# Peptides against a protein of PDB entry 6TME, part 313

Target 1, 324 residues: chain A of PDB entry 6TME
Amino acid sequence: NRLKRAYIALQAWKKAFYSDPFNTAANWVGPDVCSYKGVFCAPALDDPSVLVVAGIDLNHADIAGYLPPELGLLTDVALFHVNSNRFCGVIPKSLSKLTLMYEFDVSNNRFVGPFPTVALSWPSLKFLDIRYNDFEGKLPPEIFDKDLDAIFLNNNRFESTIPETIGKSTASVVTFAHNKFSGCIPKTIGQMKNLNEIVFIGNNLSGCLPNEIGSLNNVTVFDASSNGFVGSLPSTLSGLANVEQMDFSYNKFTGFVTDNICKLPKLSNFTFSYNFFNGEAQSCVPGSSQEKQFDDTSNCLQNRPNQKSAKECLPVVSRPVDCS
Target 2, 324 residues: chain A of PDB entry 6TME as posed
Amino acid sequence: NRLKRAYIALQAWKKAFYSDPFNTAANWVGPDVCSYKGVFCAPALDDPSVLVVAGIDLNHADIFGYLPPELGLLTDVALFHVNSNRFCGVIPKSLSKLTLMYEFDVSNNRFVGPFPTVALSWPSLKFLDIRYNDFEGKLPPEIFDKDLDAIFLNNNRFESTIPETIGKSTASVVTFAHNKFSGCIPKTIGQMKNLNEIVFIGNNLSGCLPNEIGSLNNVTVFDASSNGFVGSLPSTLSGLANVEQMDFSYNKFTGFVTDNICKLPKLSNFTFSYNFFNGEAQSCVPGSSQEKQFDDTSNCLQNRPNQKSAKECLPVVSRPVDCS

## One batch from the design tools (peptide; made by RFdiffusion4, then SolubleMPNN)

Design b2_p29_2_s4 (from b2_p29_2, 16 letters changed)
Fold by OpenDDE base, seed 5:
Structure b2_p29_2_s4 (fold): chain B 324 residues (1-324), chain A 29 residues (1-29)
Amino acid sequence: as target 1 above (324 residues)
Amino acid sequence: SKEEEEYFENLAKKQREEIEKKLKEERAA
């Protein structure tokens, strides 16, 4: 019965293909869905004597098409990987029936519309990858209430502010890069107890960096480059005991880059180029360490190469933003 | 950039591997 439902779903999906250049679905014929390329069966969790479709892997198939509502019949699917295709349209709400969803990867497709709120309905979801699509609108605050391990949102059209609920997230990895997020980074960010890597690259974020960033003890990668951040770097960044990669380039930061930041024990790369910093400690100077790499290009530093002109610097440096 | 794309791909791969390992363990239990 479950496999029959899966057959209906998979045949509907095959019909929804506009192009299958690698003939991935060529063998999607007949009732034996477990033999279908990219379809994986396993014993059902509730009854080991019953075989069910537990996973889909159509990664890198370059398939053009859409996801039909009949996919909701794949109620036993825990792994859904269809990245690097040309699927378009929206994620069907019927996928709410896939209550075992554990990993959902639709990255590198042509999906549109708002955030797929159906992802919020999956109680066991651990991995959400929707990067490199055309999703738009605001990010639902509820996404960070979920017990996710990884959240990939980068390279979409998301806008509005980052939800304050971010502090509730249990994710070790979160990517916001290359969207249209605006406003400040929420102060609650410091409460992300499991965070290892976070990337804000290429948004419209602004304001001062919250001091609470310094509470991210487990963070190894922090990239806030290509935004509109202002003010000085928080002194609390000295608390990032495990940070290895840190990038603040292409912002509007001012002030002095301190020893306490540049001497972070695990720091390997620190890029603060293309800002308006007017001073740096000796420990921050590129070439000062064999173990650390720094980039101070295009700031307002004295006696350093490749800096901004006085004409460019003076209007900004003379009017520092007070973040206190 | 290609560098960023590679970063995200590698990161996603790493995370999937870890999660899949956990899932297999759960199914075996």
Scores: peptide ipSAE 0.621, ipTM 0.921, DockQ to the pose 0.946
Fold by OpenDDE base, seed 3:
Structure b2_p29_2_s4 (fold): chain B 324 residues (1-324), chain A 29 residues (1-29)
Amino acid sequence: as target 1 above (324 residues)
Amino acid sequence: SKEEEEYFENLAKKQREEIEKKLKEERAA
């Protein structure tokens, strides 16, 4: 019965293919769905004597098409990997029936519409990758209430602010890069107890960096480049004991880059170029360390190469934003 | 950029591996 439902689903999906350049679905014929290329069967969790479709892997198949609602019949699927295809349309709401969903990867496709809220219905979801699509609108705050380990949102069309609920996230990795997020980074960010890597690159984020960033003791990568952040770097950044990669480039930061930041014990790369910093500690100077790489290009630093002109600097440096 | 794309790809791969490891451990317990 379960395999019959899977057959119906997979045949409907095959019918929804507009192009299959590698003939991936060529063998998708007949009731033996477990023999289908990219379809993986396993014993059912509730009955080990029953074989079910537990996984789909169509990564890099360059398939053009859409996800039909019949995919909701794949109720035993825990792994759904269809990245690097040309699937379009929306994620079907019928996928809410896939209650065992553990990893959902639809990255590098042509999906559109709002955030796929069906992902919120999956109680066991640990991995969500929707990067490199055309998803738009607001990010639902509920996404961070889930016990996700990884959340990839980068390279989409998401707008609005980052939800305050981010602090509730148990994810070790969260990517926001290359969207249209605006507003400030929530102060609750410091509560992300498992965070290792967070990337904000290329958004419309603004305001002062919250001091609470310094509470991210496990963070190894923090990239906030290409935004509209203002003010000085928080002194609490000295608390980032495990940060290895830090990028604040292409913002509107001002003030002095301190020793306490540049001497972070695990810091390998620190890029703070293309800002309006008017001073830096000696430890921040590029070439000062063999173990650390710094980039201070295009700031308002004295006696450094490749800095902004006085004309460019004066209006900004003379009116620093007070983040206190 | 290509560099960023590679970064995200590698990161995704790493995360999947970690998740699978955890799942295996949980099933063995």
Scores: peptide ipSAE 0.612, ipTM 0.917, DockQ to the pose 0.795
Fold by OpenDDE base, seed 2:
Structure b2_p29_2_s4 (fold): chain B 324 residues (1-324), chain A 29 residues (1-29)
Amino acid sequence: as target 1 above (324 residues)
Amino acid sequence: SKEEEEYFENLAKKQREEIEKKLKEERAA
């Protein structure tokens, strides 16, 4: 039966633990898997008279070990939360059998290898959190074809460019921060119709920001700091009617920061420090508003404190990148 | 940074709560 399969899976997993500091699996004994700590049962969707293992929650258990292939026997699991452990190795391909997977959280572990493509096989997946691991290689374009609500990729070792398919994503939250992504932000980004928060912090992204960013009407957080972006800020950024937090710091931007950006109606914080901007509107000056916070530190601005020297500015400012 | 870690943790928590709420509602129907 279904619970017998779950028993086999969970016992195999217990055997795959190298360390269990909090004795989380101490009660993982006997056939009554629904009593296991961190295991949650519910009526099956296809037969309410049958109990099945529907969820796993081992968050913050500090367990060292790996995920054995027998976990593929947990075919009724919809919620899989094992963050803040020390699990290593790869995500088993056998998890493709978990067709009800809805939330998958393996964040804050020691997983390695390429993007876990098994996540692409789950038709009902809404939440994918693989942040704070050692996943590497390119991001598969197909991830953005899925009907996901949230995608956390930050603090990994992903490389290559951001897929053009990003525009197809229905996610409200996407994090790319602290990877090794390179190239330009795709112009298709403007097609992300549900996007609220997107974070690109600390990558190797470059080129000009696409004008299509201005089409992100629902975005509240846009952070592109600590990259290699060049050129002027797109004038279309004036279209970000709901942006509250915006950060372009630690790039190579040039040109003039305009009123149309600094006067955005919902803007609370706008950081554009550590660039090569050579001018700013009065509305962008730190202290000019009580409701908005600005940081213009370490640019090429005249009559402002804490700016770059003329020697540092002249070579860059005199050769502005034309993004048109 | 710790600030960024807190940001991501809070964001993940918020998203999970919203999704789980929807899931529970669907299962109860």
Scores: peptide ipSAE 0.621, ipTM 0.918, DockQ to the pose 0.892
Fold by OpenDDE base, seed 1:
Structure b2_p29_2_s4 (fold): chain B 324 residues (1-324), chain A 29 residues (1-29)
Amino acid sequence: as target 1 above (324 residues)
Amino acid sequence: SKEEEEYFENLAKKQREEIEKKLKEERAA
């Protein structure tokens, strides 16, 4: 039966623990898996008279170990939360059998290997959090074809370009921060109809920002700091009617920061420091607004404090990248 | 940074809560 399978899975997992500092699995004894700490049972969706393991929550247990293939026997699990542990290895392919997976959180662990493609096999997945691991390689384009609400990829070792399929994403939140993504932000980004927050911090992204960013009408947070972006800020950024936090710092942007950007109606913080901007509107000057906070530090601005030297600016400013 | 870590943690929490809320609403309907 289902609980018997769950028992096998959970016992296998317990055996896969190298360290359990809080003795989380101390009560993982016997067939009554529903009494196990961090194991939650519920009536099966297909048969309410049958009790099944529907969720796992081992968050903040500091458990060292790995995920054994027997976890694939937990076929009724919809919620899998094991963040803030020390699990290592790869995500077992056997988890493809967990067809009810709705929320998958393995953040803040020591997982390695490529993107866990098993996540692509879950038809009902809404929340994917794999941040703060050591996943590497290419991000599969198919991830953005899924009807996800949130995708956390930050603080991994992902490389290559961001898939063009990003525009198909229904996610409200996507984090790319602190990876090794390279290339340009796809122009299709403007098609992300539900996007509220997107973070590109600390990658190797380059090129011009696509004009299509301005189509992100619902975005409240846009952070592209610490990359290699060049050119001017797109004039279409004036379309970000709901942006509250915007950060373009630590790039290679040039040109003029316009009123249309700095006067965005919901803008609270706009950081464009550590670039090569050679001009800014008065509305962009720090202290010019009581409601908005700006940082223009370390640019090529005239008559502003803490700017780059002419020697540093001239080679870049004199050779502006044409993004048109 | 710690600030970023807190940001992501808070964001993740918020998203989970929203998703769970939606799920509950759907189940109640």
Scores: peptide ipSAE 0.619, ipTM 0.918, DockQ to the pose 0.794

Design b2_p29_3_s1 (from b2_p29_3, 14 letters changed)
Fold by OpenDDE base, seed 3:
Structure b2_p29_3_s1 (fold): chain B 324 residues (1-324), chain A 29 residues (1-29)
Amino acid sequence: as target 1 above (324 residues)
Amino acid sequence: SLLDKIYEKAKERRSKDPEYQEIVDRLLR
């Protein structure tokens, strides 16, 4: 039966623990898996008379170990939360059998290897959190074809370009921060109709910002700081009617920061420091508004404090990148 | 941090998702 399979899986997992500081699995004894700490049972969706393991919550257990392939026997799990542990290794492909997976949170662990493509096999997945791990390699384009609401990828070792398929994503939030992504932001980004927050912080992204960013009408947070972006800020950014937090700091932007950007109606914080901007509108000047906070530090602005020297500015400002 | 705030916002949105609520309710019964 299903509970017997669950027992096999959970016992295999217990054996895969190297350390259990809080003795979380101390009561993982015997066939009554529904009594196990962190294991949640519910009536099966296909047969309410059958009890199944439908949820795992081992968050903050500081458990060291790995995920054994026997976890694939937990076929009824919809919520899998094991964040803030010390699990290592790879995500087992056997988890493809968990077809009811709705939320998968393995964040803040020590997982390695490529993107866990098994996540792509889950048809009902809405919440994917793999942040704060050591996943590496390319992000599969198919991730954005899924009807995910949240995609947390930050603080990993992902590299290569951001897939063009990003425009197909229905996610409200995507975090790319603190990886090794390179290349340009895809122009298709403007097609992300449900996007509220997107973060590119601390990657190796480059090129010009696509004009299509201005189509992100629902975005409240747009952070592209600490990259290698060049050129001027797109004038179409004036279309970000709901943006509250915007950060372009620590890039190689040039040109003029316009009123149309700084006067965005919902803008509360706009940081464009540590670039090579050679001008800003009065509305962009820090202290010009009580409602908005600006940071223009370390640019090439005249008559502003804490700017780069002429020696630093001239080579860059004199050779602006044309994004047209 | 910003990332933490973003995470929390996402969790808040999730909590309002009817499908999520159904799953949670099922587990808490």
Scores: peptide ipSAE 0.669, ipTM 0.961, DockQ to the pose 0.717
Fold by OpenDDE base, seed 1:
Formats: structure tokens, C-alpha cells, sequence
Structure b2_p29_3_s1 (fold): chain B 324 residues (1-324), chain A 29 residues (1-29)
């Protein structure tokens, strides 16, 4: 019965293909779905004597089409990987029936609509990759209540604020890059106990960086470049004991870049260019370290090359934003 | 790119996850 349902689902999907350049679905004929290219079967978890479709891998197939609602019949799928295709439309709500979903990768497609809330219905989801699509709207706060390890949201059309629930996330990596997120980074960010990498690149984020960022002891990559952040860098950034890559470039930061930041023990690259910093410690000067790379370009620093003019600096530097 | 590196790092961590390995092993049999 399960394989029969899978057959129905897969045939419906094949019919939903507009283009299959590599003829990936050419062998999707007949009831033996386990022989289908990109379809992986395994004994069912609840009954080892029953064979079920447990995985889909159509990565890099360049398939044009959409996901039909019949895919909800693939109730035993734990891994769903269809990245680097040309699938369009929305993620079917019927996928809520796939309660064993562990990894959902629909990255590098042409999906549209709001955040696929169906992902919230999957209790065992650990890996969510929806990057490089056209998803839009707000991010549901509940996404961070889930026990996810990886949340890839970059290169979409998400807007609104980052949910305060982010602090509840157990994810090791979250990418917000290249969206339209706005507002401040929530102070709760410091509660992300497992965070290794977080990127906010290229959004409309603003306000002061929360001091709580300094509590991210395990973070190795922190990139907040290309936003509208203001104020000084939090002194608490000295707490980023494991940060290797840090980028605050292309913002509106002011103040002094301190030794305690530039001397972070694991820091390899620190880019704070294209801001309005009016001072930096000697340890922050490019070339001051053999082990670290710095970029202080286009700030308001004295006696440094490639800085902004006084005319550009004075209006901003003279009106520092108090983040306290 | 940075994003690519981050992605690869995440994949690396995933590959070391016992739970993930169990799932993959199940599918590869």
C-alpha cells in the first residue's frame, strides 16, 4: 500500500515536470518505484518487512516543474533533496504528512510564496535548506522553536523582523543573508547555545548590535555586513573566543574599534570597512599582525589611507548613536 | 564565497552526526 501510494505520488510528480533535460525521470515507469532514479527505498521504521520510499535525491537535475500535492503520499520520506532544479510554485501543504522528514533541501529553485510553514509540522526536521529561492514575507517565530541544526534562508525575499525566538534555536548555522530583513537583531541572540555560523549579509537590518552577541562563545563566523547598523561595536564582542571570521563592513557604525576585539584569539579576518569609525587600536591596523587580516577602508580614521572625507564623516561622527 | 564555505562546514558537521549516518546508511543499503 505504501509503495502504491508512492507510485501515485511519483507519477503525479513526473507529470508535473515541464522539462527534464537529463531525462532523470525516464525510468519512472511502472510500479517498481524503488528502481526509479533518485528514489531510495528502505525498510519501514515501523515494520521492517515493508519496503517504503524513504529518500528522494534529484539534486542538480535541472528539472523544471512544480511539486504536486500528491507528494504528500510519500509519507515515509526522511530525506528530500531536490536542490539545483527549476521547480516553481509553492511547497504543498500536503507535505505535512511526511512526518519523518529529517532533511528538506529545496535550495536553488524558483519557489515562491511565504515561508513554507509545512516545515513547522515536521517534528524530526534537523536540516532546512530553502536558500536561493523567492520565498517572501515574514519568518515564522516557530522556526526557531524547532530542534534544527541548520537553517539556510539566504537569497530569498524574506522581510520583516527577525523573530525574538531566535534565542531558542539550537541551530549551529543560520543564514539570513541576502533577504530584506529589517529591524534590530534580537537581544535573545546571545542565547543561541550551539551557534557556530550566522550571517546577516545584505539585509535592511538596523539599530545597535546587541551586547548579547558577546555571549556567542562558539561562533566562528559572524557576518553582519551590508546593513544599516549604527552605534559602536559592543565591548562584549571580546567574548567571542572562537570567532574566526567577522565582518561589519558596509554599515553605519561609529566609535572606536578596540584592542579587545582585534586581539580575539581565533580571529583570522576582521572587516570593518565602509563605516564611520573614527578610531582604531593599533592591533586593528591592517598589517599589524601576520596572523590576522584587517580591513579598515573607508571609515573616518585619521592617518589611514582610503578614508572618507571630513565632509562625509563629520555629520555622522558628530552625532554618535548612543546604544546604552 | 563565505556562504559556500559555511554551507560546506554545515555539511561536514552533518556528516559526523550519528543520527544522520543512520539515516543515510539505511537508504544506501
Amino acid sequence: as target 1 above (324 residues)
Amino acid sequence: SLLDKIYEKAKERRSKDPEYQEIVDRLLR
Scores: peptide ipSAE 0.684, ipTM 0.963, DockQ to the pose 0.701
Fold by OpenDDE base, seed 5:
Structure b2_p29_3_s1 (fold): chain B 324 residues (1-324), chain A 29 residues (1-29)
Amino acid sequence: as target 1 above (324 residues)
Amino acid sequence: SLLDKIYEKAKERRSKDPEYQEIVDRLLR
């Protein structure tokens, strides 16, 4: 019965293909769906005597098409990987029936519409990869209430602010990069107790960095480059005991880059170029360490090469933003 | 790229997750 439903779903999907250049679905014929290329069967969790479709892997198939609502019949799927295709349209709401979903990877496709809220309905979801699509609109705050380990949102069209619920997230990695997010980074960010990597690259974020960033004890990568951040770097950044890669380049930061930041124990790369910093500690100077790489290019630093002109610096440096 | 490296790190962590391993093992049986 379950395999019959799977057959209906998979045949509907095959019909929804506009192009299958590698003939991936060529063998998708007949009732034996477990023999289909990219389809993986296993004994059902609730009844080991019943065989079910538990995984889909169509990665790198360059298939053009859409996801039909009949995919909701694949109720036993735990792994759904269809990255690097040319699927378009929206994620069907019928996928809410896939209550065993553990990993959902639709990255590198042409999906459109708002955030796929169906992902919020999956109680066991741990890995969400929707990067490199055309999703738009606001990020639902509920995404961070879920017990996700990885949240990849980069290279989409998401806009509006980052939800304050981010502090509730148990994710080890979150990517916001290359979207249209605006507003400030929520102060609750410091409560992300499991965070290892976070990237905000290439958004419209602004305001001061929250002091609470310094509470991210496990973070190894923090990249906030290519935004509109202002003010000084928080002194609390000295608390980032495990940070290895840190990038604040291409913002509007001012003030002094302090010794306690540049001497972070595991820091290997610190880029703060293309800002309006007017001073730096000796430990921040490129070439000052063999173990650390620094880039101070295009700031308002004295006696350093490749800095902004006085004409560019004075209007900004003379009017520092107070983040206190 | 940095994003690629981050993705790979996440995959590495996933590979060590017992729950993930259980799912993979079930599919490979």
Scores: peptide ipSAE 0.686, ipTM 0.964, DockQ to the pose 0.714
Fold by OpenDDE base, seed 2:
Formats: C-alpha cells, structure tokens, sequence
Structure b2_p29_3_s1 (fold): chain B 324 residues (1-324), chain A 29 residues (1-29)
C-alpha cells in the first residue's frame, strides 16, 4: 500500500522535527496522510484508481530538524518544496527512489556535506534549488548532463573548478554566486544554447574570459563581478544580442572597453567599475545615454572622476595579460 | 536583489511551462 508507506515516511519525518513553531505538523496524525498540512495527494500516474502522495510543500515553516531515510518511501513525489526552514544534516540517499522528482527545493536551510548526488539519480528533474545552505566540495560534472532548466547553487561553500561539462547543459538559468569556485570559466560555456541568466558573483574565479561567451545569443543576464578575472574583455562580447544586465566589476580587467560592447542593442546596465581599464569608448561613459546605465568608477581612465591613482594603476596597466 | 529577480524570472518561465502546469493542476484538484 503506497499510502501506508507514505504514512511511515511522514511519521518518521515528524519525529525528526526538533521545533515546529507554527505547528505545521500538528494535524499529522492518523493514516489519512492526504489531509496532512503541506501534503498533496493525487491519482497515481500508473494507476488513476490509486491515490498517492505527489507533492510536499513546507515552505516558510521555520521547522528545525533533519530529513530521515524513511522519506525514500515517498516514491510518488514529483514536487518537493521545503525552503525557508532550519533543516540540517545531509540529503538522504534513499531519496533516489523518488524517480518522479520534477522540482527539488531545499533552499534556505542548514544542509551540509557534499553536493547531494542523489539529485543526479532523478531522470525527470527540471528544477534544482539548493541555494542558501552549507553544501561544500566540488560540483559533480554530471549535473550538467541532466536536462535541467534551473540550477540554483548560490550561497553555499562549493569549491574547485567549474566542470567542462557546463557546455552540455540545457538550463536557462545557473547561479554560481557566493561560493568558492576557482579556476577559469570553461570555453565550453558558449555551447549553453538555452542559457538566459548566469551569475558568477563573489567567487575566486580567475584567468581570461573565454571568447566563447560571445556565442551566448539568448543570455539576458551575465554577471561575473567580484572575482579575479584578468586581461581584456573579449571582442566577441559584441555577439550578446540579448544581454540586458552585464557586470564585470571588482575584477582585475585591463585594456579598452569598446563601442561594440557598450552599444549592444538590449543592454540596459553595464557595470565595469573597480578594475584596471585604461580606456573606454565615448558610448561607455556614464551619462552618455538615457537608455543605458554605465559605471566606470575606480579604473585607470583618464579625464574621469573617481579613478585609481597612477601609483595603483601603473604596475598593472604596464603589464597587461595577453589573452590571445 | 539581482539574484531575487533571477529567481522570479525563472518562476515566471516555469509557470508558462505546460508540463509544470499539468503537475500543478494534478495536485490542486
């Protein structure tokens, strides 16, 4: 009996709660699991005459506790949303049995350990949200082999390099922000054919930006701010026909910011402040356009306000990194 | 924040996905 298994799982989970401030699980009593707050039942996909637990929504419940292995008995769950709680520990491996998983949202919790590799076992997963946790270690390359639409990794403790497999991803959005990723952005990034938004903010990334970024025709947001990137901006950035928000601030870029970048047709905001650029086209000057916003603060530009001193600029500008 | 806006945009795209709608409709009945 599938509902009996669900009862076992949900009662085990209730026992795993350390605190339930809003008494969310107060009605989690008895065999009628479909009446439980935050539990949603539906006819099974394989047999419409059978009722199963198909969704969990405990968002914003401020529950403290952990995810017990018995949750693996919820084999019919397609939507699992438990964000904005205080769940701790690791994601149970037993969740590999949830083969119908479509959306997995455990964001804004206290989860720890390596990347939850159980997510790789779900063949139908489209949305993975593990942001605002304490996940650590390397990102498995296989994550980008999956047919995911959204991958939210921001505000964790991930480290190591970004996998080369990123180019295989069909995701429309990927967030790397506020982790400890290092190394270069893979050249394969240009192969992300469905990418709309990508954010690298606040990592330890370095090296030159790959020319292949210019192949991201559908990207509307590209933010690489607060890293250690060097060299000039790729001339191929002129190919970003749909980019609206672009941020390269707080890096170590050098060279000239060209018209071809600043005149991108859909560009609304371009921030390249806090670098070592030694020149910019007139079209890049803040205030030069009513439709576009620019920030050139704290570079090595001549005849512009709020620039770095010659003493700060000379050591870097005189030794530009050749990315060609 | 930028990240919040990105999340909202992703949710918007999701809401227009027919597969997602089918799942939601199934659960809300």
Amino acid sequence: as target 1 above (324 residues)
Amino acid sequence: SLLDKIYEKAKERRSKDPEYQEIVDRLLR
Scores: peptide ipSAE 0.685, ipTM 0.963, DockQ to the pose 0.661; fails the geometry check

